# Designs tried in a protein design run: peptides against a protein of PDB entry 3QIS. Part 295

Target 1, 334 residues: chain A of PDB entry 3QIS
Amino acid sequence: PSLELSRREFVFENVKFRQLQKEKFQISNNGQVPCHFSFIPKLNDSQYCKPWLRAEPFEGYLEPNETVDISLDVYVSKDSVTILNSGEDKIEDILVLHLDRGKDYFLTISGNYLPSCFGTSLEALCRMKRPIREVPVTKLIDLEEDSFLEKEKSLLQMVPLDEGASERPLQVPKEIWLLVDHLFKYACHQEDLFQTPGMQEELQQIIDCLDTSIPETIPGSNHSVAEALLIFLEALPEPVICYELYQRCLDSAYDPRICRQVISQLPRCHRNVFRYLMAFLRELLKFSEYNSVNANMIATLFTSLLLRPPPNLMARQTPSDRQRAIQFLLGFLL

## One batch from the design tools (peptide; made by RFdiffusion4, then SolubleMPNN)

Design b2_p26_8_s4 (from b2_p26_8, 8 letters changed)
Fold by OpenDDE base, seed 2:
Structure b2_p26_8_s4 (fold): chain B 334 residues (1-334), chain A 26 residues (1-26)
Amino acid sequence: as target 1 above (334 residues)
Amino acid sequence: MEEDEELFREIREEMAKLAEEYRKER
């Protein structure tokens, strides 16, 4: 069996977080026998492609002289955004299109990724006084490494942050401020806030706006701005409440004094983001008659974003653990 | 709670200044 491929080299320029790109090609059975094709893993890989890439269809049958269109879909989700922001991964792959009882056909995937404030650590963002797209990629790598070291030092309570030599970090990421300050100014009376989904086009405009500028106003509806805040919190590599404190939050959930003490042990940026969000959400709750928002709904929604179980415990989370996590957050909203 | 409202106000003032400085440079 043999195949003819219309294209073997694919370039995905300016790949962005949550922006789907598609490239199509045709495969044709130029042989005299039916053939089965499939994308197969390389010798050392478990998957036929990287997590941000998909082929559709990934397998099929072709009769003699039959042709099929294959779509190569590039989509950077929350699961790939952090490793692409750091440059640990790149928009490069090799696909192996296998023909049963035939030969392999190699496809080259290449391109460039544009960094996002989504999926970047709170520590790194607190050091970025400019939009992430204005920060050199080399400096992003250095900021992530330095941010890890500062987080570790702060958790260990060992060295007072020598405030002396480096530019003072922001109290919170400017991107969180932009989102929250917009909602605080314009969305306190918004009916069904955090209950109505945003528009996908507006969400992309908001992401691009935060990555490239410090605007006077965020574009889009209050619903889209609210959903962008949820997406931002979900995409954080480390949740606002660090994984190291997860169990202590659950254990303290019914003691408001211990809950406050646990939050005081967060790294400065994480603690400030938590306190800032709680202050905003308490303000939003004063307008519950207008916005239909209540403390139980907000606690349920934000608990999954702010207080995530460590990856190794995710599969073991009980209904009791979820209830304790919600109760922990309720103690800051009431 | 009062300490969080103070922090919320401080952040708004600091960030409004940062945003204005950025817009003047561009």
Scores: peptide ipSAE 0.659, ipTM 0.967, DockQ to the pose 0.846
Fold by OpenDDE base, seed 1:
Structure b2_p26_8_s4 (fold): chain B 334 residues (1-334), chain A 26 residues (1-26)
Amino acid sequence: as target 1 above (334 residues)
Amino acid sequence: MEEDEELFREIREEMAKLAEEYRKER
C-alpha cells in the first residue's frame, strides 16, 4: 500500500491559550489495494502527539483512489499552558502516519507560543509589573524558578524574609485585580452572575487584553469577565490554596478560627489573593437580590477552583471531602 | 473580615497607581 500526502510541514504561528488553530491536509490512496492508516507513537512516547495537538481523523481506511482530509488541531488547554509559558515545552512535534503493511510518513509540526498570564504562578505574576507579553521569555523562566524557591521558603519560615534589594512584589497579580475590580465596579447588580456563561470571542479578547495590556476597562460582558476569572483560577499551576494546606483546610472546615490560621500560613501572594477574592465575594453577596448569587452557589463554584485536591489525592476525593471544602469557603463568605 | 476589607482597599489603591503609571509610560 502507498499514500500520497498533500502536505508534510505545518507551521502554527502565534499559538495562544484557549485559541484553536487548524491546519488541513489530504491523504490519498494512490495504490491498487485498500489501506488502513493511523497516527502512531514514536518509540519512547505513549501518545502519537503532544497534549496540545490532535489529528482528526487519527486513523481510517482508504479504498483505492480514495482521499480523506485530516485536520491538525492545535489547542492549548489548562493542562498544557504552564509548560508552554515556561518554555519547558514548545510548539514542535513530529507525527508518524503509519500505513498498515506499508511505510511510515513523517509530518513536521512547528510554530511559536505566545505566553499567557493564564497558567502562570501567582508568585511569578506578583513579580510582573508589566503585561506578560512585555516580559522577555528568559525572564519568565527566572521568575518561575525564583517563585518556586520563595514559595518553599515561605511555607517553612513564619519569619518575614528580609526583602533584599529586589523590587517589592505586588500584593496580588494585576490580572486578578483587573478582573475583580471590573466585577466589583460593574457586575454587582448583574443578574445570574457566575451562572450565565460568557461568549467565547469575548473570553479570547479578555485573555489577550490581560496578556498584552493594563486596560482601563476589560472588554466584554460581565458574564465573560466573570468566566475569565474562573478560567484564570482554574488554570493556575498551584491553586490559590496551596496543595500543602488542602488537608488542613478540610480538617478545619467547621472551626472558623482554625480556618483563618490555616489561611495565614499561605505564601503571601496566595494569602492576599484568597483574602482579596473573599472580600470581593462578600461584597457581591450583599447584592444577592439583584444578581441571584448566594453563598452556597459561590462556595460550591469557587471550591473546585481555590481548594483543589493535590494531584496524588484527586482520584480519592470523597463527597465528604467536597462538603468540607465547601464548608471551609462558606466560613469566609458568611 | 475588617482586615480583609482594608487589604481590599489597599490593593485597589496600589494597583490603580500602577495602572496609571503604566499608561503614562505607554
Scores: peptide ipSAE 0.659, ipTM 0.967, DockQ to the pose 0.867
Fold by OpenDDE base, seed 5:
Structure b2_p26_8_s4 (fold): chain B 334 residues (1-334), chain A 26 residues (1-26)
Amino acid sequence: as target 1 above (334 residues)
Amino acid sequence: MEEDEELFREIREEMAKLAEEYRKER
């Protein structure tokens, strides 16, 4: 069996978080026998492609002289955004198109990723006084490494932040402030806030706006700005409530005094973001007659974002654990 | 709670200055 491929090299320029890009090519059976094709893993890989790449179809049959279109889809989700922001991963891959009892055909995937404030740590973002697209990639790597070290130092209560030569970190990421301050100013009376989905085009504009500027106003509807806040919180490599405190939050869920003590043990940036969000959400709840927002809805929604189970416990989360997590947040909303 | 409302106000004032500084440099 043999195949003819219309293209073997694919370039995905300016790949962004949540922006789907597609490249297409054709494969043709120029042989005299039916053939089965599949994308196969390389040696030592578990998958035929990186998490941000997909082939559709990834397998199939071709009769003699049959042609099929294959789509290569590049999509950076919350699951790949952090490793692309750090430069640990890149928009580079090699796909192996295997022909049963035939040849392997290699496809080269290349391109560039544009860093996002989405999927960047709270610690790193608190050190960014400029939009992330104005920060050199080398400095982003250094900021992530420094952020890890600062988090560890903060959790250990050991070293006061050296008041030395490093610029004082922001109390919260400017991106969270931009989103929350917009919602606080313009969305307190918005009916069905956090219940109505945003527009995908507006979400992309909001992401691009936060990555490239410090705007006077965020573009898009209040619903899109609200959803962008949810996406931001969901995309955090570590949730606002650090994984190390997850179980303690559940154990304290019915004691408001212990809940506050647990929050006081968060790293400074995480603690400030948590308190800032709780203050904002309490303000929204004052307008419940206008925005249809209630404490149970907000607690249920934000619990999954702010108080995520550690990856090793995700598969074991009980309905009781979820209810405790909701109760933990309710103690800050009421 | 009162301490969170104070923090909320402080953040708004700090970030408004940062945003104004950035816009003056651009």
Scores: peptide ipSAE 0.658, ipTM 0.967, DockQ to the pose 0.870
Fold by OpenDDE base, seed 4:
Structure b2_p26_8_s4 (fold): chain B 334 residues (1-334), chain A 26 residues (1-26)
Amino acid sequence: as target 1 above (334 residues)
Amino acid sequence: MEEDEELFREIREEMAKLAEEYRKER
């Protein structure tokens, strides 16, 4: 069997978080025999492509003289955003289109990724006084490495090293402030806040806005801004409540005094973000008559974002653990 | 809770200043 491919080189320029890009090509069976095609893993790879890439269809059958369109879809989700922001991964791949009892065809994928504040650590973002797109990629790597070291020192209760000539970190990421301050100003009376989904186009505009500017006003509806906050919290590589404290939060869930002590042990940026969010959410709850928001809804929604089980425990989360996690958060909302 | 309200106020003041400084430079 043999195929003709209309294209073998694909360039995805300016790839962004949650922005789908598509490139299409045709494959044609110019042979006299039917063929089955599939994208196959390279040697030592488990998958035929990187997590941010997809072929559709990824396999199929072609009769003689049949042609099929294949879409190469590039989509950076929460699962790939962190490694692309750090430059650990890149918009580069090679796809192997295999023919059963035939030859392999190689497709080259290339492009560039534009960093996002989404999927960046709280520690790194607290060191960014400018939009992430104004920060050189090399400096982003340094900021992440330094932020990791500060987190570790903070967790170890090591004496604050002298405030060396490093600019004082922000109390919270400016992106969280932008989202929360917008919601605080404009959305406290918004009916069905956090219950109505945002618009995808507005979410993209909000992400691009946060990545490129410090606006006076975030674009889009209050629902889109609210959903952008949820997406931001979901995309964090380390949740607002660090994985190291997860079990202690569950164990303390019915003792408000111990809950506060557990939160006091968070790294400064995580602790500040948690306290800032709780203060905002308590304010939002004062307007429950207008926004239809209640403490149980908020606790249920935010618990999965703020108090995530460590990756090694995700498969073991019990309904009891989830209820304790909700109860932990309720103790800060009531 | 009072400490969180104070922190919330401090953050708003600090960040409003940061945002104003950034807009003056652009």
Scores: peptide ipSAE 0.654, ipTM 0.966, DockQ to the pose 0.868

## One batch from the design tools (peptide; made by RFdiffusion4, then SolubleMPNN)

Design b2_p27_1_s1 (from b2_p27_1, 9 letters changed)
Fold by OpenDDE base, seed 5:
Structure b2_p27_1_s1 (fold): chain B 334 residues (1-334), chain A 27 residues (1-27)
Amino acid sequence: as target 1 above (334 residues)
Amino acid sequence: DEEEQEEEEFIEEYFEELEEERKEEEE
């Protein structure tokens, strides 16, 4: 069996968070026998491609002289964004197109990723007074590393070493402030806020706006701005309530005093973001007659974003754990 | 709470200052 490929090199320029890019190529059976093709993992890889890449179809059959179009889809989700922002991963891959009883064909994937404030740590964002696209990638790596160290020091109640000439971190990320301030100013009376989805084009504009500027006004509908906040919180590498406190939040869920003590143990930026979000959500609840928002809806929605099970807990969150998590958050909304 | 309100006011003032500094850099 033999294949002819129309292209073997693919370049994905300016890859962004949540922006789908597609490149297509053709494979043709130039042999005399039917063939089965499949994308296969490289040696020691579990998958045929990186998490941000997909081939469609990834396998199939070709009759002699048959041609099929294959789409290479690049999509950076919340699962890949952090690793790409840090430069730990890159828009580079090699695909192995295997022909059954034939040879392997190698496809080269390359490109560049544009960093996003989405999927960046709260600690790093608190150190970014400028839009992330103005920050050199090398400095982004340093900021993430330093942010991790500061988180650990904060959790350990270690006295910060000498305030060297490092600029004072922001109390909250400017991106969160911009989103919440916009929602506070313009969306408190918005019917079905957090219940109506945003527009995908507007979401991309909001992401690009926050990545590239400090806007006076966020573009798009209130629904798109609200969904952008949800996407931001979902994309955080560490949730607003740090994984280390997850179980303590569940254990304290029915004791408001212990709940407040647990929150006080968060790293400063996480604590500030939590308090700021709770303040905003309490304010939003005052307008429930206009926005149709209630505490149970908000608690249910935001609990999944703010209070995530640690990745090391192989056990799915039980219905009881979910109810405790909701109850924990309700204690800050009521 | 008073501490939450002081933190919100501080956050607002801090970002207003950053916006002013940015406008001065663009002129």
Scores: peptide ipSAE 0.026, ipTM 0.534, DockQ to the pose 0.077
Fold by OpenDDE base, seed 2:
Structure b2_p27_1_s1 (fold): chain B 334 residues (1-334), chain A 27 residues (1-27)
Amino acid sequence: as target 1 above (334 residues)
Amino acid sequence: DEEEQEEEEFIEEYFEELEEERKEEEE
C-alpha cells in the first residue's frame, strides 16, 4: 500500500483562546491495493495529538485512486489555555499517519500562541497593570511562579504579608473590574441576564479587547459581556474559591458565620474577587423585577464556576455536595 | 452589616482608583 499527501507541513499563526483554526490536506491512494489509514500515538504518547489539536477524519479506508480530505483543527479550550499562556506547552506537534501493512507518514505542526488573560491566575493578573499582550512571555512565566509562592505564603501565614518595595498588586484583576463595571452600569435592568447566550463573534471581540487594551467600554451586548464573565471564571486555572477550601465550604454551608471565616482565609486577590462578585450579584438581585434574575438561579450558575471540586474529587461529587455548595453561595446573596 | 459595608466601600474605592488612573493616562 502507498499514500500520496498534498501537504506535510502546517503552520498555525496567531493561535488564540477559543478561536478555531483549520488547515486541510488531501491523501490519495496511489497504490494498486485498498488501504486503511489511521493517526497513531508516537512512542510513549497515549494520544495521537496534543489536546488542542484534532484530525478529522482520524482514520479511514481508501480504494485504489480514492482521495480524502483531512482537516487539522486547532482549538484552545479552557483545558489547554493555561499551559499555553505559561509557555509550558507550545503550538508544535508531530502527527504519525500510519498505513496498515505500509509505512508511516510524518506531519509537522508548528505555529505561535498569543497569551490570554483568560486561563491566567488571579494572582498573576493582579500583578499585570497593562494588557497581557504587552507583557513579555518570559515575564509571564516569572509572574505565575511568584504568584504561586505568594499564594502559599498567604495560606500558611495568617498575618497579611506587609509586602515590601515591590509595586503593590491590584486588589482585583482589571479584566474582572472591566467586565463587572460594564454589567453594573449597563446590565442591571437587562431582561434575561445570564439566561440568554451571547454572540460568538462578540465573545471573541471581548476576549481580544481584554487581552490587548484597557477599553473605556467593552464591545458587544450585555448578554455577551455577561457570558464573557462566566467564560473568564470557568477558564481560571484555580477557581475563585481555592481548591484547598472546597471541603470546608461544604462543611460550613449552613453556618453563615463559619462561611465568612472560610472566605477570610482565601489569598487576598481571591478574597477580593469573591467579595466583589458577591456585592455585584446582590446589587443585580435588587433589579430582579427587570432582569428576571433570582438568588437560586445565580447561586446554581455561579457555584459550578466559583466552587469547583478538586481534580481528584471531580468523579466523586454527590448531589448532596452540589446542594451544600449552592447553599454556601446563597448565604452571601441573601 | 459591617462586612457588607466594607465590601461596598471596597468596590467604590476600587472603581474610583481605576477611574483616576484612566484620567491620568489620558492627560
Scores: peptide ipSAE 0.024, ipTM 0.578, DockQ to the pose 0.103
Fold by OpenDDE base, seed 1:
Structure b2_p27_1_s1 (fold): chain B 334 residues (1-334), chain A 27 residues (1-27)
Amino acid sequence: as target 1 above (334 residues)
Amino acid sequence: DEEEQEEEEFIEEYFEELEEERKEEEE
């Protein structure tokens, strides 16, 4: 069997978080026999491509002289955003198109990723006084390394933050401040807030806005701004309540005094973001007659975002653990 | 912690100030 490929090199320019890009090519059976094609893993890989890449179709049959269009889809989800922001991964891959009883065809994928405040740590964002797209990539790496080191120092209780030579970090990320301030000002009376989905185009505009500017007003509907806050919290590499405190939150869920003491042990930026969000959500609950928001709905929604089980425990979360996690958050909303 | 209580008070005061500013803009 033999194939002719219309293209073998693909460049995905300016790849962004949650923005789908597509490149297409044709494969033609220029042989005399039917052939089966499939994308196959390389020798050391479990998958035929990186998590942000997909081929459609990834397999199929071609009769002699038949042609099929294949789409290469690039989509950066929450699962790939952090490693792309750090430059640990890149928009580069090699696909192996295999023919049954034939040869392999190699496809080269390349491109560039544009960093996002989505999927960036709270610690790094508190050090960013400007939009992430204004920060040089070299400085992003330094800010991530510094953020990791400061988190470790804070956990070790060893050295007071040497407030000396670096600009004082923000108390909360400006991106969270902008989202919450907008929702507070404009969305307190919004019917079905956090219950109605946002528009995908507006979500992309909000992400691009927060990545590139410090706007006076966030674009889009209140529903899109509310969903953008949820997406932001979901995309955090470390949740607002650090994984190390997860079990202590569950164990304290019925003692409000111990719950507050657990929160006090968070790194400063995580603690401030938690308190800021709880203050906002308590304020939002005052308008429940207008926005149809209640404490049980909010606690159920935000618990999965703020109080995530550590990756090693995710598969073991019991209904009892979920109920304790909800109860923990309810103690800050009521 | 006194600093922690000052930070909680500041965050609560921030939303109270915004609620007051909003009421003043609606009047």
Scores: peptide ipSAE 0.023, ipTM 0.558, DockQ to the pose 0.824
Fold by OpenDDE base, seed 3:
Structure b2_p27_1_s1 (fold): chain B 334 residues (1-334), chain A 27 residues (1-27)
Amino acid sequence: as target 1 above (334 residues)
Amino acid sequence: DEEEQEEEEFIEEYFEELEEERKEEEE
């Protein structure tokens, strides 16, 4: 069996978070026998492609002289955004198109990724006074490394942050401030806030706006700005409540005094963001007659974003653990 | 930049106000 491929080299320019790109090519059976094709893992790989790439279809049969279109889809989700922002991964892959009893055909994937404030750590963002697209990639790597070291020092209660020599970090990331301030000013009376989905086009505009500028006004509907905040919180590599404090939050969930003490042990930026979000959400609840928002809905929604189980416990989260996590947040909303 | 200082001061002031309001709610 043999295949002819219309193209073997693919370039995905300016790949962005949550922006789907597609490239298509044709495969044709130029042989005299039916053939089965499949994308197969390379030696030592578990998957035929990186998490941000897919082929559709990834397998199939071709009769003699049959042709099929294959789509190569590049999509950076929350699962790939952090490693692409840091430059640990790149828009580079090799696909192996295997023909049963035939040859392997190699496809080269290349391109460039544009960093996002989405999927960047709170610690790194607090050190970024300018939009992330204005920050040199080399400086982004250094900021992430420094942020990790400061988080560890803060959690270990070891060394006071030497406040002396570096520019003071922001109290909260400007991106969170911009999102929450907009919602506070314009969305408190918005009916069905956090219940109505935003528009995908507006979400992309909001992301691009926050990545490239410090806007006076965030573009899009209040629903899109609200969903952008949820996406931002979901994309954080470390949740607002650090994984190390997860169990302590659950254990304290029915003692408001202990809950406040647990929050005080967060790294400064995480603590600040948590307090800022809780203040905003309490204010939003004062307008429940207008926005149809209630404490149970908000607590349920934000608990999954702010108080995530550590990856090793995620599959083992009981209904009781979820209820304790919700109760923990309710103690800050009521 | 002057704008970065004004934005930093604004975030600090807003956070100080929230921390003061919270202290007043704890008393």
Scores: peptide ipSAE 0.020, ipTM 0.566, DockQ to the pose 0.060

